Peptides against a protein of PDB entry 3S8F. Designs and how they scored, part 65

Target 1, 157 residues: chain A of PDB entry 3S8F
Amino acid sequence: VLTLFVAVPSLMTAFTVAASLEFAGRLRGGRGLFGWIRALPWDNPAFVAPVLGLLGFIPGGAGGIVNASFTLDYVVHNTAWVPGHFHLQVASLVTLTAMGSLYWLLPNLTGKPISDAQRRLGLAVVWLWFLGMMIMAVGLHWAGLLNVPRRAYIAQV
Target 2, 166 residues: chain B of PDB entry 3S8F
Amino acid sequence: DEHKAHKAILAYEKGWLAFSLAMLFVFIALIAYTLATHTAGVIPAGKLERVDPTTVRQEGPWADPAQAVVQTGPNQYTVYVLAFAFGYQPNPIEVPQGAEIVFKITSPDVIHGFHVEGTNINVEVLPGEVSTVRYTFKRPGEYRIICNQYCGLGHQNMFGTIVVKE

## One batch from the design tools (peptide; aimed at target 1 L33)

Design b2_p25_1 (made by RFdiffusion4)
Pose (drawn by RFdiffusion4):
Structure b2_p25_1 (pose): chain A 157 residues (1-157), chain B 166 residues (1-166), chain P 25 residues (1-25)
Amino acid sequence: as target 1 above (157 residues)
Amino acid sequence: as target 2 above (166 residues)
Amino acid sequence: MWAVLAFYAAVIAAVLFMLLVVARI
């Protein structure tokens, strides 16, 4: 029960952050139900990386609520589902957010500029990392529901 | 406009938060339902039951695997199961279909998992402790036990079998 | 398994519904 309550701050974060992004999209001219998304600064890796991380957090958090549901944990406990869940949370959102900091924080700390080429390369890196985490989340959640255990060298069997 | 957008955002946020709370409460009620049904039998016994891992293969209910299945009620069998590096004894565990099975599971060495494929049986096995779970097999046939806690280099090939007789 | 999927899907559906509400704001 208390774990289900720990989920409320992230459910609140989902709204406060989504409304903040929607407000920014509207300031930048976006209209429609989706125009606000397209009008956001998708050329800036510091923007893109946390946003993509937040997108993967939606299934990441859904899996966490499942794991927190006591008897439901007996379906997925110590299976590949659990790494599927935590890759979405820490290996995607937390890691992508830190990667995006290379693009505003590093210049601030070192004075070293980020070139146009380095910015595009950062875009590719955060997209490939995000997409790779999403594909693997699919493989691990599914294999987990099929009772494949975590922490195993299953290629040797 | 900022004032307006802000007001509207807070208003709808309050609504979302109420909905999201109502949803979590429904899940809590649904979990409470499972805890009142036979499906909750796989929840391990909360009572401490200490044993000695260094002698469990020499004395006590785990010393003779052929004697591991004991009828404890008219439709009940207790099964003493040893999960060790890297296997389970007895092998196979043989039980009748439709009977309640109380698995008492310990390990002489390291922590092992006990995950019965196709069931909700999924329990950690700790040396020095007995893990007790309950389940009734409704379908006869062979069930594979998977070790789902890393117990060393033999972990990926640590399996056992439950045969549910007709 | 179905209960796990239902809980999983319900959370996702609720977040998508919330995003739709945010869009309409």

Design b2_p25_1_s1 (made by RFdiffusion4, then SolubleMPNN; from b2_p25_1, 14 letters changed)
Fold by OpenDDE base, seed 5:
Structure b2_p25_1_s1 (fold): chain B 157 residues (1-157), chain C 166 residues (1-166), chain A 25 residues (1-25)
Amino acid sequence: as target 1 above (157 residues)
Amino acid sequence: as target 2 above (166 residues)
Amino acid sequence: KELVEAVYNASVAMLLAGLLDIARI
């Protein structure tokens, strides 16, 4: 019940951010239904990281609703599904946002911009992190649906 | 100017908010659909049954593993199971194939899990409460019980076995 | 599984390297 309560403002926040991104993309020359996405600064790890975090948060948020449903939770509760959900929420959204924040914060604190090499490395880091996180999360959710228990080193499947 | 920018932002926000609301209804509909189509697979919560965890090992239906399996009908049994640090009692649990089994599970110490592999039996076991699960084993063989709730140093090795006899 | 592990290890290594690299500025 509480999860569903907080889901509404969370969705509103998420879509408000999306609105800001669309506006920014259109200001950068993006046109059409999806052209604004391509126009966003995908060359900046400080931008890419939190956006990837948001992308991971979408299935995580949907999973949150599932977990909050009594009947649906019966299927997934205390299975590998739950760690999958956590990793999408914390290790994806929060962590990637933190990573992205560092690429903004440190240059601003020092007054020195990041080098091109640092920028490229940052992009590689956040994309690889996202990829690994998605693989792990999908695997955990899948395993959970196959009745793999949480907090156990063995499984019947 | 700022006014034009704000107006544009508001327009996009309104669009995305509308989309958000639409998605909310979609999610609700999906949940409703899932509930309607998968209700039979869910074990509903039963009545609240309580027990004294400090005496459950000494007296009552959980006290003697040899008396844990009680035939309540021609093809119906009740099994009184203790989940404790770190194992299950009785172990193994022996039940007939095709019989309706009512598991009455409680704990004398801390919270444990009771997850039976190959089944939909997956409950948390709280000291002072009795978890009730009804299941019919259609296939003979061994079914492993796994503790899926952290319960201490021996948690990872806490296993039980249900033996289903032909 | 080996591939996933490799990707994980590479990601961790790059993350650490990247953080150390950016922190030195």
Scores: peptide ipSAE 0.024, ipTM 0.731, DockQ to the pose 0.025
OpenDDE base, seeds 1, 2, 3, 4: peptide ipSAE 0.017, 0.018, 0.009, 0.013; ipTM 0.759, 0.708, 0.738, 0.732

Design b2_p25_1_s2 (made by RFdiffusion4, then SolubleMPNN; from b2_p25_1, 16 letters changed; failed a check: too like the target's own chain)
Amino acid sequence: VELVLLVHNASVAMLLAGLLGIAQI

Design b2_p25_1_s3 (made by RFdiffusion4, then SolubleMPNN; from b2_p25_1, 15 letters changed)
Fold by OpenDDE base, seed 1:
Structure b2_p25_1_s3 (fold): chain B 157 residues (1-157), chain C 166 residues (1-166), chain A 25 residues (1-25)
Amino acid sequence: as target 1 above (157 residues)
Amino acid sequence: as target 2 above (166 residues)
Amino acid sequence: SELVLLVHNASVAMLLAMLLDIAKI
């Protein structure tokens, strides 16, 4: 049980980032309980990508708590649940953060801003990536709960 | 004013930190609730039992597949199973319906999986260690054993069968 | 900052608690 306390610093970090987003949104004119969200720069793929990664990381982090529980891990270990968890953590957060970083880095390195067409394409890419990742992750977690084994091509459900 | 901004940031962060801690306790509470209400079928960790993987095929209860199923009581059996590259022995494993089965599973070579379809039996099998799983089959029929831990080139074809007889 | 220090100290405490649990102390 004490092992689960490792989630504390992770949650603290995550919600500190959320706090920063709230502050930024309010600085941009957002008001109210949720108005700050709309005020964030959703037209910038360099912003949207890592934020979507963070959103995917939330259920992944919750799954991490499950995986860290000895008794609950017995239910999900070596099932499709585990790949679902990994894809949220790596293919969502890490990958989308890398994508976002690229959208920031290239313009800065070249000194040239991205075109509007490139911006729109970037937004499409990161949103489609996120959507695909969420569909896959939900499917994998669901399959895992149905006792579909990991690293096997067959299942009896 | 930088000071004002700093103070505002800290206020937001403190609020979210409090929320994060609260969420942690919610998760722990949910785990506790789940364990309290859904304890059936939970297999607790037992005492670590060790074996020599280099001799397990030659000596001991795993050496002869024909003697792998041992009746230990009127309705109780112990089954000594080897998971190896690339299969299980005995294969098939034959057990009676309704009997309490204790599986003692080990490996002579590398790490394998022991996942029995249609059951909650799902353990890793480590060379030098004995995995113990207790289960009672309520329905007769065939149950497939699947290796869910990569163990080599033949991993994808590594299957076994448990036959539950009336 | 105060927050960084708080997070750091809390993290260290949690890690220590985890290690104690693993060590069965």
Scores: peptide ipSAE 0.022, ipTM 0.745, DockQ to the pose 0.025
OpenDDE base, seeds 2, 3, 4, 5: peptide ipSAE 0.012, 0.015, 0.014, 0.019; ipTM 0.687, 0.728, 0.728, 0.703

Design b2_p25_1_s4 (made by RFdiffusion4, then SolubleMPNN; from b2_p25_1, 14 letters changed)
Fold by OpenDDE base, seed 1:
Structure b2_p25_1_s4 (fold): chain B 157 residues (1-157), chain C 166 residues (1-166), chain A 25 residues (1-25)
Amino acid sequence: as target 1 above (157 residues)
Amino acid sequence: as target 2 above (166 residues)
Amino acid sequence: KELVLAVYNASVAMLLAGLLDIAKI
């Protein structure tokens, strides 16, 4: 249980980012407890992608705490739970952040803004990616809790 | 005003940091609750037992599959299991229903998994170490052992069977 | 299983709602 304190720096980082998002949303005219969220630039794939990555990272981080617990890890270790965790951490956060960075980087390097069509396509791509990752991750975590083994093609549930 | 903006950022940061710390304690509490309500399913860490993987096939309790199941009490057995590339021995493992079974599992070659379907038995098996798992089979039948740790080209076909007799 | 399924379905529904919302932007 004491090993869970390793989560403190990560949580601090995560919620500092959340603080920045709230501040940005309020600067853009968002008000109230949740109104600042709607005020964020959801029309920009360079923004949406990394934010969706962060959202996927939340349950992944919670899973990290579970995995760090000796007793709870016994339940989930080498089950489908583990790849579910990794897909949230890498295929969600890291990948979506990279995708978002690309949407920012290429226009800046070329000096040309993306077209509206490209913008809309970008939004579709990142949202569909996120949706797919969440469906898969939930399924893998579910399967893991049902004792579906990792690195096996069969399971008796 | 940069100063005003800075103060605002700090205020939000402090609030979210407090929330972060609160969530940490919530997670700890959830773990504690889980342990309190599911104590029967918790397998504690045992004493580290070591064995020489180079001789384990030749000498000792793992050497003869025919002698792998040892009765240690009226309703207690110890089963010495080898996980190897690519299978388990003995195979099948035959044990009586309702008996307390202590599995002593090791490997002569590489790391393997020992996952028993229909049970909570799921351990990694390391060469040079002995994994100890205690379990009581309440239902008769066949239980498949699955290797869930990559161990080579034949990993996907590495299975064993536990037969629980009435 | 039922609880897990319920959570799964709810999650999918929420994600689809989000996607639909973005599609309207």
Scores: peptide ipSAE 0.015, ipTM 0.752, DockQ to the pose 0.069
OpenDDE base, seeds 2, 3, 4, 5: peptide ipSAE 0.000, 0.013, 0.014, 0.000; ipTM 0.705, 0.746, 0.735, 0.711; seed 4 fails the geometry check

Design b2_p25_2 (made by RFdiffusion4)
Pose (drawn by RFdiffusion4):
Structure b2_p25_2 (pose): chain A 157 residues (1-157), chain B 166 residues (1-166), chain P 25 residues (1-25)
Amino acid sequence: as target 1 above (157 residues)
Amino acid sequence: as target 2 above (166 residues)
Amino acid sequence: AAVLAFYLTVLAAFVVMFLLSHRAF
């Protein structure tokens, strides 16, 4: 029960952050139900990386609520589902957010500029990392529901 | 406009939060339902039941695997199961279909998992402790036990079998 | 079945959040 309550701050974060992004999209001219998304600064890796991380957090959090549901945990406990869940939370959102900081924080700390080419390379890196985490989340959640255990060298069997 | 957008955002946020709370409460009620049904038998016994892992293979209910299945009620069997590096005894565990099975599971060495494929049986096995779970097999046949807690280099090949007789 | 039901219900609830956020404008 208390774990289900720990989920409320992230459910609140989902709205406060989504509304903040929608407000920004509207300031930048976006209209429609989806225009506000397209109008956001998708050329900026510091923007893109946390946003993509937040997108993967939606299934990441859904899996966490499942794991927190006591008897439902007996379906997925110590299976590949669990790494599926935590790659979406820490290996995607937290890691992508830190990667995006290379693009505003590093210059601030070192004075070293980020070139146009380095910016585009950062875009590719955060997209590939995000997409790779999403594909693997699918493989691990599914294999987990099929009772494949975590922490196993299953290629040797 | 900022004032307006702000007001509207807070208003709909309050609504979302109430909905999201109502959803979580429904899940809590649904979990409470499972705890009142036979499906909750796989929840391990909360009572501490200590044993000694260094003598469990020499004395006590786990010393003779052929004697591991004991009828404890008219439709009940207790099964003493040893999960060790890297296997389970007895092998196979043989039980009748439709009977309640109380698995008492310990380990002489390291922590092992006990995950019965196709069931909700999924319990950690700790040396020095007895893990007790309950389940009734409704379908006869062979069920595979998977070790789902890393117990060393033999972990990926650590399996056992439950045969549910007709 | 219940695991997927909980999982998909949470995912589906974000649609409501998305639409409410949009209605704020």

Design b2_p25_2_s1 (made by RFdiffusion4, then SolubleMPNN; from b2_p25_2, 22 letters changed)
Fold by OpenDDE base, seed 5:
Structure b2_p25_2_s1 (fold): chain B 157 residues (1-157), chain C 166 residues (1-166), chain A 25 residues (1-25)
Amino acid sequence: as target 1 above (157 residues)
Amino acid sequence: as target 2 above (166 residues)
Amino acid sequence: DLAELVFNSSVASYALLAQMVAAAF
């Protein structure tokens, strides 16, 4: 009940953020149904990281609803599915948001702007992190559906 | 300018809210679909049954592993299983192929898992509570029981075996 | 199959990383 309760505000927040991003993209010259996405500042790791985190959080949030369902939880509970869910929520959203925050915070705290090389490296880091996290998360969810147990080093499959 | 921007934001918000509601229904539909396609293997939880974990080893149906498998009817058995640090009792659990098996699982110490490989049997075992699972083994052979809930230093080595006989 | 996929994906990812690092400097 509580999970489903918080799911609604979370969805509202997510789509509000999306609305803000669309508006920002359109202000930056983006047009059409998807043109606003391209107009967003994808050259800034401080922007890219949390956005990628949000993207990873979408399937994680859906999974959270699944995990909160009594009948569906029977299928996935204490399987590799659960770590997959955690990695989407914590290692994707939270971690990428933290990484993005650091790319903004550290330059401001030190008074030294980020160099172009650091910017490009930052973009590489967050994209690769996201990619790796998605691979691992998909693998864990898949393994979970195949009844691979959580907290065990051995599985039949 | 600010007013115009505000109106534009509201328009986008309305669109995304509509989308959010649509997605909510999609997720509910997906849950329903998943439930419909996987319910055939779901073992519903039975009525809450309590037991005293401090005496379960000394008296009652879990006390003697030699008496753990009880025939309750034609081709029907109840198996009283203890999950403990760090193993299962009885071990192995011997049951006939094709029989309806009702597992009654409890713990004398801490929380354990009872995950039977090759089956959809996967329950947590709490001290003071009896987990009830009903299953029919269609194939003979050995099925490994895995503890999938951390229970201490020996957790990783906590295994059992169900032997299904022809 | 999964292990192979993970391995291959990892190698590809590290190769991409190397390229991106090189491009960053």
Scores: peptide ipSAE 0.024, ipTM 0.722, DockQ to the pose 0.030
OpenDDE base, seeds 1, 2, 3, 4: peptide ipSAE 0.020, 0.007, 0.019, 0.015; ipTM 0.749, 0.685, 0.744, 0.731

Design b2_p25_2_s2 (made by RFdiffusion4, then SolubleMPNN; from b2_p25_2, 17 letters changed)
Fold by OpenDDE base, seed 2:
Structure b2_p25_2_s2 (fold): chain B 157 residues (1-157), chain C 166 residues (1-166), chain A 25 residues (1-25)
Amino acid sequence: as target 1 above (157 residues)
Amino acid sequence: as target 2 above (166 residues)
Amino acid sequence: DLALAVYNASVASFGVLADMIAQAF
């Protein structure tokens, strides 16, 4: 009930963020329906990380609604689906946001900008992290739908 | 100009809000579709029941594993199952093929899981509460019960068996 | 196997972040 109650405001918030990104992209010279996306600072890990987190949040959030649905919860509860869900939420969204925050915070705290090498490495880190999380999450959700239980090392699958 | 910027932002927000609402309906539709097409093999078959976990081993229908399987009708059974650290009783659970089985599951100690492989039976078992699940085994054979809720050091070894007889 | 490899690479990549922190201070 609570999840569904906050679902609409959460969606509104999330897509408002997307709106701000569109605005930012257009301010940066992006044009057209999708050109603003390319105009965003994809060369900055402090930007890329939380954005990737948001992308992971989409299926994760949808999964939250599923998990909160009585009838659907019977299917997914205590299966590998659940770990898949929270890895998207915590290990993807929260973690990547934290990582991105560090890329911004550390230079500001120390007064030292990150080097170009660090920037490139940072991009590699966040993209690899995201990729790994997506692969794992998809696998876990898939396994969950196949009734693979969580917290068990054995299953008839 | 700040005012101009705000107007621009508002325009994009309106579009994305519309999109968000559309996505909401998509999610609702997906849920509805799933519900419409999903055939549940397991039916919750009981009201919320409470038991005293401190006495459930000594008295009542869970006390004697030999009496755990109760025929309630011509082709209907109730099975009183205890999930405990670390196993299930009775073990094995023997039931006839094609019979309607009502599982009444509770725990004398901590929270456990009751997941029957090969079926969609999957419930948490809470001390002090009775989990009720109705299921009909159409195929004879052995079905393993596994605990999918961490319950202690022996959790990974907590298994049971349902034997479905022809 | 691929998933595991990617995951391990991701975990190992925290070393890069640690390096950045070390260099920042």
Scores: peptide ipSAE 0.020, ipTM 0.697, DockQ to the pose 0.024
OpenDDE base, seeds 1, 3, 4, 5: peptide ipSAE 0.015, 0.014, 0.016, 0.007; ipTM 0.733, 0.729, 0.719, 0.692

Design b2_p25_2_s3 (made by RFdiffusion4, then SolubleMPNN; from b2_p25_2, 19 letters changed)
Fold by OpenDDE base, seed 3:
Structure b2_p25_2_s3 (fold): chain B 157 residues (1-157), chain C 166 residues (1-166), chain A 25 residues (1-25)
Amino acid sequence: as target 1 above (157 residues)
Amino acid sequence: as target 2 above (166 residues)
Amino acid sequence: SLAELVYNASVASFARLAALVAAAF
C-alpha cells in the first residue's frame, strides 16, 4: 500500500493535465461530457503529438504500477513486458512530446510558419507513430505475458 | 477574466483530483484481487542468503559441478547452480521428472538472469546473493536456460540446459 | 479477424501518409 501511494502525485499530475485539456476544450466551445474533446485543436501536430503521448502513457503508467508491485513484478520482470512498458513511456510520451514541441519550436526559431502541407504531414507522422507504437507495445506486453524473455533473441513462443 | 479562469480551472482540477483518488482505490482493489486469486503460482523467495562471490568457485556447494545436484529427501533435490560469464554450471543440469527441485543460484562475477523456458522460473542472479527457486518438472525433456539480464559481450550466447529424465 | 483489421488499418494509414508526403512537396 505504501509503495502504491507513490502513484498519488503522479495521478494527480496526470489528471490535472486532463483538467487543463477539458478547460481548454470548453473554452474552445466544447460542451457536454465529451464535446470538449472534439473542440481541442486536433489539426495542430504540436497539440496532437503530446496528447497522443499522454494516451500512450495511460496504459504505460498502469503497467508501471504493476511493475512496481513486488508480487506482480515476479510475473513480468525481465520479460518482453518491460520493453513494452517503457516504449509507451519513453518512445511514446517523451518522443511524441519532443516531436510536438518541434512543430512549435521550429516556426518560432525560423520565423516562418509551417505550411499547410507541412502541418498535414506532421499530423500524419504523429498519428502513424502513435499507431505503430501501440501495435508494438501491445505485442511486447502480450509476448511478456507469454513469458518471452527480455534481452534474448530466442524464445519458445 | 483571469480570476474567473482560475476559479474554473480549480473546479476542474478538484473534480479530476477526486477522480484520481477514486481510480487509485480501484487499482489497489484490482491488485488485491489479483493477489488473492493468483498467488498460487508465485514461487516463494525464501530467506535471504549471502555468499562470497570471490570464493564461491573454490569452496562450498557451488565449487564442484559434479556435486551440484544433491538429493535432500525422497524425490527432493537441491541444485547448486552458478551463473557466470558466459554460461551455467552445471550444464546440463540433470534432474528426475516429478521431483521437487530447489535451485540455489548465485554468480561469481556479475548479475545474470536465470530464465527457464517452459516454466515460470525467472530470476535475477546477483553476486553475493543466493537466488532460491523451487520447481517440479512434470514433463520430461530439455528445458533451455536463458540469460535475460545483460552481462557482457557474450550475453546473447549464454545458455544452459536442464534435462528432465523419466 | 483482428489481425486483418489491424493490417488493413495500417495499410490505409500508410497509404494516407504517402499521399500526405506527396502533397507536402
Scores: peptide ipSAE 0.023, ipTM 0.741, DockQ to the pose 0.027
OpenDDE base, seeds 1, 2, 4, 5: peptide ipSAE 0.006, 0.000, 0.022, 0.021; ipTM 0.735, 0.689, 0.736, 0.717

Design b2_p25_2_s4 (made by RFdiffusion4, then SolubleMPNN; from b2_p25_2, 18 letters changed)
Fold by OpenDDE base, seed 4:
Parts: sequence; structure tokens; C-alpha cells
Structure b2_p25_2_s4 (fold): chain B 157 residues (1-157), chain C 166 residues (1-166), chain A 25 residues (1-25)
Amino acid sequence: as target 1 above (157 residues)
Amino acid sequence: as target 2 above (166 residues)
Amino acid sequence: DLALLVYDASVAAFALLAAMVAAAF
């Protein structure tokens, strides 16, 4: 039970970021319950990448609560579920945040703005990465629930 | 202007904090639902039991594979299993169908896994610690034991067999 | 084999989605 309380500061932190996004969207002219989302700079891969990372982090965080559960851990531990979880956390959030950071950092370091072609390519890359990671993660979680073992090349199912 | 911005941010933070708490309760509810609907999948943890990994092969209940399966009562057995680099002992493990089996598993060397296909038996095996798992095999046949914790170069070939006899 | 089925389905779905995303840019 106490271990599950770790979810509290984690959720608070995650949704503080969401609050910042809402504020930013509203500053950009977004109104209403969801209009602020559309007002965010979805044409900038430096923005889109980490946001997609955060979106992947949501189900990963939910899985983190499951993994931290004493009783549920017996079901998912050392199955494909666990790789599914950390691919959402590391290969999605961390990796996409790194990608987004580079899309901002490199133009600033070189003094050369990214071309429109590079911007479009960047958007394609981060969206495809996100979609691929989501499909893989769903597959791994599903396989884990079907008792596919972690760190094994064969499975009964 | 700055004060107005800070006040707005604070309002959004309060809203999202409330949402975060709501989501926390949703997740707790989902866990509760899962436990309620999947109770058969929950394996209770036993009391922590320690053993000396340096002597476990020499003396005690794990030392003789021929004595590894111990009948403790009518239709009840305890099986003392060693997971080692790279296999299981005894191998095969022979148990009767329908009997309540208590596996007591430990390692003389490194950390291993003990994953029995077709069952919910899936535990880590630590040197110096005894893992206890209770299970009843309802179906006769062979059940493969898989090591699902990386333990070295032979990890991928580390298999055992449980033979359930009618 | 459910694992293989999930894998194949995932690959197919990814290919389709990738094509859709590519068409959107």
C-alpha cells in the first residue's frame, strides 16, 4: 500500500506539466475545455516530440502502478509486460524528449534554423516513432498478460 | 501582469492536481477490480526463509535430488528445487496429478528465474533465499520450466521439466 | 501461437498507419 503512494507525487508532477501546456495553449488563443490543445504549436517537432512522449508515459505510468502492486506483480513480473512498461517510459518519453530537445538545440547551437523540409521530416519521424512504440508496447503488454516470459526466446502461447 | 499570470497558472495547477487525484482513485479502483475478477492469479508470498548458498549442495533438503520430493501428507508434497547455472535439480521433477505441491526453490550460485509454462508459477530465485510457491497440477503431462532471469551465457538453454503423473 | 499473431497484426497495423501518416505530410 505504501509503495502505491509513490504514484501521488508522480501524477502531481506529470499533470503539472499538463497545466503548463494548458496555460501555453490558452496564451496562444485557445479557448474552452479542449480548444487550448489545438492552439499548441503542433507544427514544431521540438514541441510535438516531448508531448507525444508524455502521452506514451500516461499508460506507462498506469502500468507503473500495477508493477508497484505487491499482488499484481506476481502476475506481470518477468513477463513481456515489464519490457512493455519501460519501452513506454524510456523508449517513448525519454527518447522522444531527447529528439525534441535536439530539434530545438541544434538550430540554436549552429545558428542555422531548420528548413521547412527538415521540420516536416521531423514531424513525420516523431509521429512514426510514437505510433510504432505504441503498437509495440500494446503487443508486449498483451503478450505479458498471456504469460510470455521476459528474457526467453520461446513461449508456449 | 506577472501577478495575473501566476494566478492563472495556480488555477490551472489546482485543476490538474484535482484531476491527478481523481485519476489516482480511478487507478486504485481498476486495481481493485482486477483483484476481484482475477483472484485465482494472485500468488501469496511466503515468509522470508534464508539458506546458505555455499553449503546448500552439500547438506540439507536440496543436497540429494533423489530425496527432493517429500510427501508431507495425504496428497501433499514439498519439492526442494535448485536453480543453478544452467539447469534445475531435480530434473525431471515428478509429482502426482491433483496433489498440492509446495515448491521450495533456491540457488547455489546466481539469481535465476523459475517460470513454469502453463501455470502461474513465476518467481525469482535468489542465492541465500528460499522461494516458496504452492500449486496443484490439474492436468497430467510435462510442464517446462524456463529461466526468465538472465544468469549468464547458458541462460537461453536453461530448462527443466515437471512431469505430472496420473 | 498468440504471440506470433500479435506480432504479425502489429506489423501490419504499423505498416498501414505509417502509410497513412506519410500521406498526411
Scores: peptide ipSAE 0.028, ipTM 0.746, DockQ to the pose 0.037
OpenDDE base, seeds 1, 2, 3, 5: peptide ipSAE 0.018, 0.027, 0.021, 0.018; ipTM 0.750, 0.723, 0.738, 0.706

Design b2_p25_3 (made by RFdiffusion4)
Pose (drawn by RFdiffusion4):
Structure b2_p25_3 (pose): chain A 157 residues (1-157), chain B 166 residues (1-166), chain P 25 residues (1-25)
Amino acid sequence: as target 1 above (157 residues)
Amino acid sequence: as target 2 above (166 residues)
Amino acid sequence: LLTLLLVFYWTVILAVVAMLLVVGA
């Protein structure tokens, strides 16, 4: 029960952050139900990386609520589902957010500029990392529901 | 405009938060339902039941695997199961279909998992402790036990079998 | 339990998606 309550701050974060992004998209001229998304600064890796991380957090958090549901944990406990859940949370959102900091924080700390080429390369890196985490989340959640255990060298069997 | 957008955002946020709370409460009620049903039998016994891992293969209910299945009620069998590096004894565990099975599971060495494929049986096995779970097999046949806690280099090939007789 | 697990899983996703649509509206 208390774990389900720990989920409320992230459910609140989902709204406060989503409304903040929607407000920014509107300020930048976006209209429609989706125009606000397209009008956001998708050319900036520091923007893109946490946003993509937040998108993967939606299934990441859904899996965490499942794991927190006591008897439901007996379906997925110590299976590949668990790495599927935590790659979405820490290996995607937390890692992508830190990667995006290379693009505003590093210059601030070192004075070293980020070139146009380096910016595009950062865009590719955060997209490939995000997409790779999403594809693997699918493979691991599914294999987990099929009772494949975590922490195993299953290629040897 | 900012004042307006802000007001509206807070108003709808309050709504979302109430909905999100109502949803979590429904999940809590649904979990409480499972805890009142036979499906909750796979929840391990909360009572501490200590044993000694260094003598469990020499004395006590785990020393003779052929004697591991004991009828404890008219439709109940207790099964003493040893999960060790890297296997389970007895092998196979043989039990009748439709009977309640109380698995008492310990390990002489390291922590092992005990995950019965196709069931909700999924329990950690700790040396020095006995893990007790309950389940009734409704369908006869062979069930595979998978070790789902890393117990060393033999972990990926650590399996066992439960045969549910007709 | 598996069915219930999937209901929990998809309910949370759909509820967040629905919230995002409200934010967008």

